Peptides against a protein of PDB entry 5EIB. Designs and how they scored, part 129

Target 1, 366 residues: chain A of PDB entry 5EIB
Amino acid sequence: VDLEPGTMDSVRSGPFGQIFRPDNFVFGQSGAGNNWAKGHYTEGAELVDSVLDVVRKESESCDCLQGFQLTHSLGGGTGSGMGTLLISKIREEYPDRIMNTFSVMPSPKVSDTVVEPYNATLSVHQLVENTDETYCIDNEALYDICFRTLKLTTPTYGDLNHLVSATMSGVTTCLRFPGQLNADLRKLAVNMVPFPRLHFFMPGFAPLTSRGSQQYRALTVPELTQQMFDSKNMMAACDPRHGRYLTVAAIFRGRMSMKEVDEQMLNVQNKNSSYFVEWIPNNVKTAVCDIPPRGLKMSATFIGNSTAIQELFKRISEQFTAMFRRKAFLHWYTGEGMDEMEFTEAESNMNDLVSEYQQYQDATAD
Target 2, 366 residues: chain A of PDB entry 5EIB as posed
Amino acid sequence: VDLEPGTMDSVRSGPFGQIFRPDNFVFGQSGAGNNWAKGHYTEGAELVDSVLDVVRKESESCDCLQGFQLTHSLGGGTGSGMGTLLISKIREEYPDRIMNTFSVMPSPKVSDTVVEPYNATLSVHQLVENTDETYSIDNEALYDICFRTLKLTTPTYGDLNHLVSATMSGVTTCLRFPGQLNADLRKLAVNMVPFPRLHFFMPGFAPLTSRGSQQYRALTVPELTQQMFDSKNMMAACDPRHGRYLTVAAIFRGRMSMKEVDEQMLNVQNKNSSYFVEWIPNNVKTAVCDIPPRGLKMSATFIGNSTAIQELFKRISEQFTAMFRRKAFLHWYTGEGMDEMEFTEAESNMNDLVSEYQQYQDATAD

## One batch from the design tools (peptide; made by RFdiffusion4, then SolubleMPNN)

Design b2_p16_4_s1 (from b2_p16_4, 7 letters changed)
Fold by OpenDDE base, seed 3:
Structure b2_p16_4_s1 (fold): chain B 366 residues (1-366), chain A 16 residues (1-16)
Amino acid sequence: as target 1 above (366 residues)
Amino acid sequence: DLAAWEAARAAYRASL
């Protein structure tokens, strides 16, 4: 789905363009112009019914519909505005189904779009209310991984998207292969989301590999476990050491010893016990899939529900506040039918979310 | 068209 046709043509002409059903390409002509309001109230609103028709058709073809997965950016107008509109409409029609998102957070290091803080804040407001599980894919973190860890002097969207694809593949492993922990979206939510509003995940992946980079080093379970819990491997720009994990899931892929995995997972928890809340029992879950990712012998994917995620929201909030106090570019949004009150409500809800994370960070077992 | 799509999807799945 896009508000521009060019993206669809790029997907169709791509190496895997044929894996998508032609009738499932829904697109507009005008774009959102990086404006959340255009995505949500005007251009996106004109297209949303056509998308919903496809969603209904695909849903009806499911033997057992678990829920929906949306991949979108929060900095642009289409992914943010139209994406959150779709989430809202799908939630209304399918209130008992899981809403899962991969939400790409904007970064000034990656994009020069000045209104990204508005689009992100308005989107987060919707995601807090209308999603059950949101993987925070932070362009800030992705850029830093590419630049600092992968030693890419000029990270491209291709480089960032490679990390995104690896992460998405990792976190969906249990959904794609039978007999795994968190084998459905609802079980994942039950294990990962102790409080409904606190459903924003910090994903991570090990090993961090770029396309064309040959890893000459043999990967081991201890090394994967250590890398997976390293702040440098987090796809969200927050330091887990500045917060506490509410819940964690670790997904190992490849042929490895289950015993060794369990031992290493226990060791990392014990070593990092101060970074876990003590009042949620059995808050670390581990899965092992014998099928490695393509091109790797083994991998580990991390899903963290950490109170440190508030750093991501604080960053966006600070950027938002700096723009909103100046009323910068507000006329672009109000001209599409928005009220300034919606900005204030979105800011307030995101700040409340930050406060909630902080509250649970500071909570002790009674 | 549908058969080709299903085959392509199956091939993609097998590659992952």
Scores: peptide ipSAE 0.007, ipTM 0.364, DockQ to the pose 0.018
Fold by OpenDDE base, seed 5:
Structure b2_p16_4_s1 (fold): chain B 366 residues (1-366), chain A 16 residues (1-16)
Amino acid sequence: as target 1 above (366 residues)
Amino acid sequence: DLAAWEAARAAYRASL
């Protein structure tokens, strides 16, 4: 789905374009112009019914519909505005199904789009209310990984999207291969989301290795475990040492000893015990899939529900507040039918979310 | 070709 036809043409002409049904390409003629309001109330609203018709058709073809997965950016207008409109409409029609998102967070290091803090804040407001599980894929973190870890001097969207694809492949492993932990979206939610509003995940992937170091690196279970819990491997720009894990899932892929995995997972928990809440029993889950990702002997994917995610929301909130106080570019949004109250409500809800994470960070088992 | 795509999808589903 896109509000611009050129994106659909690019996907269709791409190496995997033929795997998508032609009738499932739904697109507009007028893009959102990086405006959430255009995506949500005008151009996106004109297109949403056509998307819902496709969603219904695909849902009816499912033997067992678990839910929905949306991949979108929060900095643009289509992914943010129309994406959240679509989430809302799907939730209304399918209230008993899981809504899962891969939400790409904006960063000034990656994009010069000035209004990204507005689009992100307005989107987060919708995601808090209308999603059950959200993987926070932060362009800030992706850029830093590309630059620092992968030693790319000038990271491109292609480089960032490679990390996104690896992460998405990792977190969906249990959904694609039978007999694994969190084999469905609902089980994932049950294990990862102890409190309904606190459903924003910090993903991570290992191994991350620069091209120059690949030949010298042995892939071992201890190294994967160590790297997976390293703050530098988080796909959200948060330091888990500044918060506490509510829940964790680790997905190992490849031929390895389950005993060794369990030992290393226990060791990393014990070493980092101060960074886990003690009042959620058995809050770390581990899965092992014998099938490695393409091109690797083994990998590990991390999913963390951490109170440190508040760092991401605080960053966005600070940028939002600085712009909103000046009423900068507000007329672009109000001109599309938005009220200024929607901005203040979105800001308030995101700040409440930050406060909730902080509350549970400070909570003790009494 | 829609029919070819649907056939491929059906074949994939039948392989799970």
Scores: peptide ipSAE 0.009, ipTM 0.384, DockQ to the pose 0.018
Fold by OpenDDE base, seed 4:
Structure b2_p16_4_s1 (fold): chain B 366 residues (1-366), chain A 16 residues (1-16)
Amino acid sequence: as target 1 above (366 residues)
Amino acid sequence: DLAAWEAARAAYRASL
């Protein structure tokens, strides 16, 4: 789905374009112009019903519908505005199905689009209420990984998207192969989300590889475990040491010893016990899949529900406040049918979310 | 395009 036609042509002409049903390409002509309000109230609202028709058709074709997976950006107008509109409409029609998102968080390091903090804040407000599971894929973190870890002087969207694809492949491993932990979206939610509003995940991946770089180095299980819990391997720009893990899932891929994995996972938990809440029992889950990702002998993927994720929301909030206090560009949104009150409500809800994370960070077992 | 895709999808499903 896009509000511009060119994206559809790029997907269709790509190496995997033929795997998608031709009639499932739904697109507009005008675009959203990086405006959340155009995506949510005007251009996107005109297109959303045609998307819902496709969603219904595909849902009816499912033998057992678990839920929905949306991949979108929060900095643009289409992914943010139309994406959150679509989530809301799907939630209304399918209230008993899981809503899962891969939400790409904007960063000034990656994009010069000045209104991204507005689009992100307005989107987070919707995601808090209307999703069950949200993977926070942060362009700040992706850029920092590319620049600092992968030593790319000028990271491209291609470089960032390579990390996104590896992460998405990792976190969906248990859904794609039988006999794994969190084999369905609902079980994932039960294991990862102890409180309904606190459903924003910090993903991580090891080993980190650049696009076109074949790392022939076989990592060991101890090295994978250590890298997976390292803040520099997180796809969200948060330091886990500044918060506490509510829940963790670790997915190992490749031929390795289950015993060694369990030993290393226990070791890393014990070493980092101060960074886990003590009042959620059995809050670390581990899976091992014998099938490695393409081009690697082994990998580890991390899913963390950490109170440190508040650092990401605080960053967005600070950027939002810096523009909103000046009423910068508000007329672009109000002209599309928004009220300024919606900005204040979105900011308030995101700040409430931050406060909730902090509350559980400070909570002790009685 | 659609008919060709549907045929390919049917063939894939039959191979599983």
Scores: peptide ipSAE 0.108, ipTM 0.818, DockQ to the pose 0.016
Fold by OpenDDE base, seed 2:
Structure b2_p16_4_s1 (fold): chain B 366 residues (1-366), chain A 16 residues (1-16)
Amino acid sequence: as target 1 above (366 residues)
Amino acid sequence: DLAAWEAARAAYRASL
């Protein structure tokens, strides 16, 4: 789905374009112009029914529909505005199904789009209310990984998207292969989301590899375990040491000893015990899949529900506030039928979310 | 296009 036809043409002409049903390419002629309001109230609203028709058709073809997975950006107009509109409409029609998102957070290091803080804040407001689980893929973190860890002097969208694809592959492993842990979207939510609003995850991946670079030597289980818990491997620009993990899932892939995995996972928890809440028992889950990712002998994927995620929302909130106080570009949104009150409500809800994370960070076992 | 895709998809599913 896109409001721009060129994106669809690129996908269709790509090496994997034929994996998608031709009638499932739904697109507009006029893009959102990086405006959430165009995505949500005008251009996106004109297209959403066509998307919902496809969603219904595909849902009806499922023997057992678990839920939905949306991949979108929060900085643009289509992914943010139309994406959240679609989430809302799907939630209304399928209230008993899991809504999962891969939400790409904007960064000034990657894009110069000045209104990204508005689009992100308005989107987060919708995600808080209408999703069950959201992987926060932060372009800030992706850029830093590419630059600092992968030593890419000029990271490209191709480099960032390589990290995204590896992460998405990792977190969906248990959905795609036989396994016991998080074998469905609902089980993932039960294991990862102790409080309904606190459903924003910090993903991480090891080993980190650049596009076109092959690590000739596979990492060991101890190295994978250490790397996945390293703040430098987080796909969200937050330091876990500044918060506490509510819940964690680790997904190992490849041929390895389950015993060694369990030992290393226990060791890393004990070493980092101060960074876990003590009042949620059994809050770390581990899965092992014998099938490695393509091109790797083994990997590990991290999913963290950490109160440190508030750093990401604070960053967006600060940028939002700086613009909103000046009413900068606000007329682009109000001109599409938005009320200024919706900005204030979105800001308030995001600040409430930050406060909730802080409350649970400071909570002690009674 | 659709018929060709459906045939290809059916063949793929049958190969699994």
Scores: peptide ipSAE 0.115, ipTM 0.823, DockQ to the pose 0.016

Design b2_p16_4_s2 (from b2_p16_4, 9 letters changed)
Fold by OpenDDE base, seed 1:
Structure b2_p16_4_s2 (fold): chain B 366 residues (1-366), chain A 16 residues (1-16)
Amino acid sequence: as target 1 above (366 residues)
Amino acid sequence: SLAEWEARRKAFRASL
């Protein structure tokens, strides 16, 4: 789905474009112009029914519909505005199904789009209310991984998207292979989301290795486990050491000893015990899938629900506030039928979310 | 085309 045809043409002409049903390409002509309001109230609202018709058709063809997975950006008008409109409409029609998102967070290091803080804040307001699970994929973290860890001098969108694809493949492993922990979206939510509003995840992937170092790196369970819990491997730009994990899932892939995995996972929890809440019992879950990802002998994927995620929301909030106080570009949104009050409500709800994470960070077992 | 995609999908399913 897009409000521009060019993106759909790129997907269709791509190496995997032929796996998608032709009739499932729904697109507009005018785009959203990086305006959330165009995505949500005007251009996106005109297209949403056509998307819902496709969603219904595909849902009816499912033997067992677990829920929905949206992949979108929060900086752009289509992914942010129309994406959140779709989430709302799908939730209204399918209230008993899981809403899962892969939400790409904007960063000034990656994009010069001035209005991204507005689009992101307005989107987060919708995601807090209308999703059950949101993987926060932060362009700032992706850029930093590409530059610092992968030793890419000038990271491209292709390099960032490679990390996104590896992460998405990792977190969906249990859904795609039988006999795993978190084998369905609802079970994932039960294990990962102790509080309904606190459903924003920090994903991470291992191994991350520069091309020049790949030949010298052994892939071992201890190294995967260590790298998975390293703050530099998080796909969200926050330091887990500045918060506490509410819940964690680790997904190992490849032929390895379950015993060794359990030992290493216990060791890393014990070493990092100060960074976990003590009042949620059994808050770390581990899965092992014998099938490695393509091109690797083994991998590990991390899913963290951490109170440190508030650093990401604080960054967006600070950028939002700096623009909103000046009423910068506000006329682009009000001209599409938005009120200034909707901005204030979105800012307030995101700040409330930050406060909720802080409350649970400071909570002790009685 | 849709028909070509359906044919490929059917062939893929038969190969599993």
Scores: peptide ipSAE 0.030, ipTM 0.625, DockQ to the pose 0.015
Fold by OpenDDE base, seed 5:
Structure b2_p16_4_s2 (fold): chain B 366 residues (1-366), chain A 16 residues (1-16)
Amino acid sequence: as target 1 above (366 residues)
Amino acid sequence: SLAEWEARRKAFRASL
């Protein structure tokens, strides 16, 4: 789905364009112009029914519909505005199904789009209410991984999207291979989301290896486990050491000893025990899939529900507040039929979310 | 064909 036809043509002509059903390409003629309100109230609102018709058709063809997965950016107008409109409409029609998102968070290091803090804040407001699970894929973190860890001097969108694809592949492993932990979206929600509003995940991937170091790297279960819990491997720009894990899932892929995985997972929990809440029993889950990702002998994917995610929301909130106090560019949104009150409501709800994460960070077992 | 597309989709999902 896009409000611009050129993106769909690029996907269709790409190496994987043939994996999508032709009838499932839904696109507009006029893009959102990086405006959430265009995506949500005007251009996106004109297209949403055509998307819902496709969603209904695909849902009716399912033997057992678990839910929906949306991949979108929060900085743009289409992904943010139309994406959140689509989430709302799907939630209205399918209130008993899981809504899962891969939400790409904006960064000034990656994009010069001035209004990204508005688009992100308005999107987070919708995601808090209308999603069950949200993987926070932060362009800030992706850029830093590319630059610092992968040793790419000038990270490209291709380099960032490679990390996104590896992460998405990792977190969906249990959904694609039978007999694994979190084999369905509902089980994932039950294991990962102890409180309905606290459904924003920090994903991480191992191994992350620079091209120059690939030939010298041994891949071992201890190294994967260590890297998976390293803040430098997090796809959200938050330090887990500044918060506490509510829940964790670790997904190992490749031929390895389950015993060794369990031993290393126990060791890393014990070493980092101060960074876990003690009042959620059995809050770390581990899965091992014998099928490695393409081009690797083994990998590990991390899913963390951490109170440290508030650092991401604080960053967006600070940028939002600095613009909103100046009433900068508000006329671009209000001109599309949006009320200024929705900005204040979105800011408030995101600040409430930050406060909720802080409350559970400070909570002790009584 | 739809069947060929479904087969490719299944194979692609399994290869990730």
Scores: peptide ipSAE 0.020, ipTM 0.491, DockQ to the pose 0.020
Fold by OpenDDE base, seed 4:
Structure b2_p16_4_s2 (fold): chain B 366 residues (1-366), chain A 16 residues (1-16)
Amino acid sequence: as target 1 above (366 residues)
Amino acid sequence: SLAEWEARRKAFRASL
């Protein structure tokens, strides 16, 4: 789905363009112009019914519908505005199905789009209410990985998208191969989301590999385990040491000893015990899949529900507040039928979410 | 085309 036709042609001409049904390409002509309100109330609202018709048709063809997965950006107008409209409409029609998202968080290091903090804040407000689980894929973190870890002087969208693809492949491993932990979206939610609003995940991946690096160094289980808990391997720009893990899932891929994995996972938990809540029993889950990712002998993927995710929301909130106090570009949103009150409500709900994470960070078993 | 895609999908499903 897109509000612009050119993205559809890029997908069709791509190496996997033929995997998608031709009639499942739904697109507009005008685009959202990086405006959430165009995506949500005008251009996106004109297209949403045609998307819902396709969603219904594909849902009816499922033998067992678990739920929905949306991949979208929160900085643009289409992914943010139309994406959250689509989530709301799907939630209304399928209230008993899981809503999962891969939400790409904006960063000023990656994009010069000045209104991204508005689009992100308005989107987070919708995601808090209408999703069951959200992977926070933060362009800040992706840029920092590319620049600091991969030593790319000028990271490209191609470089960032390589990290996104590795992360998405990792977190979906248990859904794609039988007999794994969290084998369905509902089990993932039950294991990862102890409180309904606190459903934002920090993904992480090891080993970090650049596109064109032919030297896939085989890592050991200890190295994978240590790297997947390192803040430098997180795809969300927050330090886990500044918060506490509510829940963790670790997904190892490749031929390795389950015993060695369990020993290393116990060691990393014990070493980092101060960064876990003590009042959620058995809050770390581990899976091992014998099938490695393409081009690697071994990998580890991390899914963390951590109170440190509040750092990501605080960053967006600070950027939002700095613009909103000046009423900068507000007329672009109000001109599309949006009320100024929706900005204040979205800011309030995101600040409430930050406060909730802080409350559970400070909670003790006593 | 849709018909070509449906034919490929049917062939793929039959190979599983």
Scores: peptide ipSAE 0.028, ipTM 0.562, DockQ to the pose 0.015
Fold by OpenDDE base, seed 3:
Order: C-alpha cells, then structure tokens, then sequence
Structure b2_p16_4_s2 (fold): chain B 366 residues (1-366), chain A 16 residues (1-16)
C-alpha cells in the first residue's frame, strides 16, 4: 500500500515482487507530502476502503487468522498517517486479532523532513491505543550499527533494510517454524506485554559482523548472547542501561545446544540483573529453532520491552514541543481538517506513556 | 571528527 504509485513498481520489480497478488497492490496518485493529516484524513481516507477490501479478502482466505503485521515509517505522511488510519480501521473490524507493527522511527540525523516530530507524535498516539505489539526501529540506530559494527563507510538504505529484514525474519521465526515460545502473535503479546500500553519493543539481531571479520568469527552461543544484549546492538536509539527490562525474548536459530543456550541466557540475566525488573517472574523467554537464517549457521534475535524506550519518546516529544510552541507548519495539518487539540492530545498521551515507563522503572517488589 | 560524521550523514541521506 502506498499513496504514491512509484513504490508499487519498485516492489513488483524486486526479487520477490511476484509473490504478491497484483490485486493486492493498492496505491494512490498524489502522495501524502510528508503530512500525517494527508495520510490520515484526506488522501489516505480516500484509499483506505480499497485497502480494507483487500484485507478482508486475504483474511477470509486464512485458515486461522492470528492478526496483522504492518511495516511503516512514522516520519513520512503515508506510513504514519495512512498506516495509523489502517491500524485503526483494522482494529475496529478485527478487535479480537493482534495488531503488530514494525515502526520506523524518524531521526533528525537521518532525515531532513522538518515535520517528522509531528508525524511521529501523531503516529505514536495511534500506536499506543491501537497496536498490541510495536517493534521500534530507529534509522539512527540502524545507521550506527552499519557504520560502527558492520564497518560500512557509507551505509545505504539497502544496508539498513537488510538489518530490518533480518530482524523481521528473526522475530517471526516462532510464527513460521515449530517452536515452544511465541508460536503465535497472542502468545508473544502475553509474554512480552505485561501492561497493555507498554508494548513498544527494542529489537536486536546477532550476529552483526563486518565483512572483513566474518571469516575469522566463530559463531558461538556465548558470542550471540553477548552481542544480543549489547546496547550497541539495539535497533532503537535508546540505551537499555538507562532503564529496566520488563520482558525479554530471545530467538535462537540454527543447530545449537539448548542447554548451552539456557546456560548463556541465565548468565547474561545474572550479569545484568540490575537492568531487569525483579517483580515480573520469568520475564526472559528463550526459543530455539533448528533452521538457521539463510547465509548464517546460527543467529539470535532479541526482543526487549525496556523502560529505556522512553528515551526515544522523550526525544520525539522534545522536538515536537519545540515546533508546536512556535505553531510551526500547523497550517499544513489544519488545512487537511485537523484540530490543534489533536496535537495536544497526542503530545499528552506520549508524555503519559513516558511517565508510565518511568513509573515501572522505579517500581520495586514490595 | 564532526566533519567526517557530517560527510557520512550527507552520503547516507543521499542514499535514502
């Protein structure tokens, strides 16, 4: 789905373009112009019914519909505005199904779109209310991984997308292969989301290895475990050491000893015990899938629900507030039928979310 | 350096 036609051609011409049904390509002509309101109330609203018709058709074709997975950007207009409109409409029609998102967070270091703080804040407001699980993917974190860890001198969009793809493949492993942990989206939510609003995850993937070092690196369970819990390996621009993990899931892939995995996972929890809440019992879950990802002997995918994610929302809120106090660019949104109150409500809800994360960070077992 | 970071950022943005 897009409000621009050119993205559809890129998908169709891609190596997997033929796996999608032609009728499942729904697109507009005008785009959103990086305006959330165009995505949500005007251009996106004109297209949403056509998307919902496809969603219904595909849902009816499912033997057992678990839920929906959306991939979108929160900085743009289409992914943010229309994406959140779709989430809302799908939630209304399928209230008993899981809504999962892979949400790309804007970074002022990566994009020059001046209104990204508005689009992100308005999107987060919708995601708080209408999603069950949101993987926070920060373009800055991805860039830093590519540059610092992968030793890519000039990271490309393709390099970032490779990390996203690896992560998406990792977190969906238990849905696609036999496993004991998180075999469905609802079980993932039960294991990862102790409080309904606190459903924003920090993903990570291991191994992350530079091309020059790949030939010398032994892929071991200890190394995967250590890298997966490294703050530099997080695909969200927050430091887990500044917060506490509410819940963690680790998905190992490849032929490895389950005993060794359990030992290493216990060791990393014990070494990092100060970074876990003590009042959530069994808050670390581990899965092992015997099938490695393509091109690797083994991997581990990390899913962290950490109170440190508030750093991401604080960053967005600060940027939002700095713009909104000046009423900068508001006429672009109000001209599409938005009220200034919607901005204030979205800001308030995001600040409440930050406060909730802080509350649970400071909570002790009584 | 900051200049090297800015150059990398500019190159990255041009790849998006």
Amino acid sequence: as target 1 above (366 residues)
Amino acid sequence: SLAEWEARRKAFRASL
Scores: peptide ipSAE 0.013, ipTM 0.354, DockQ to the pose 0.013

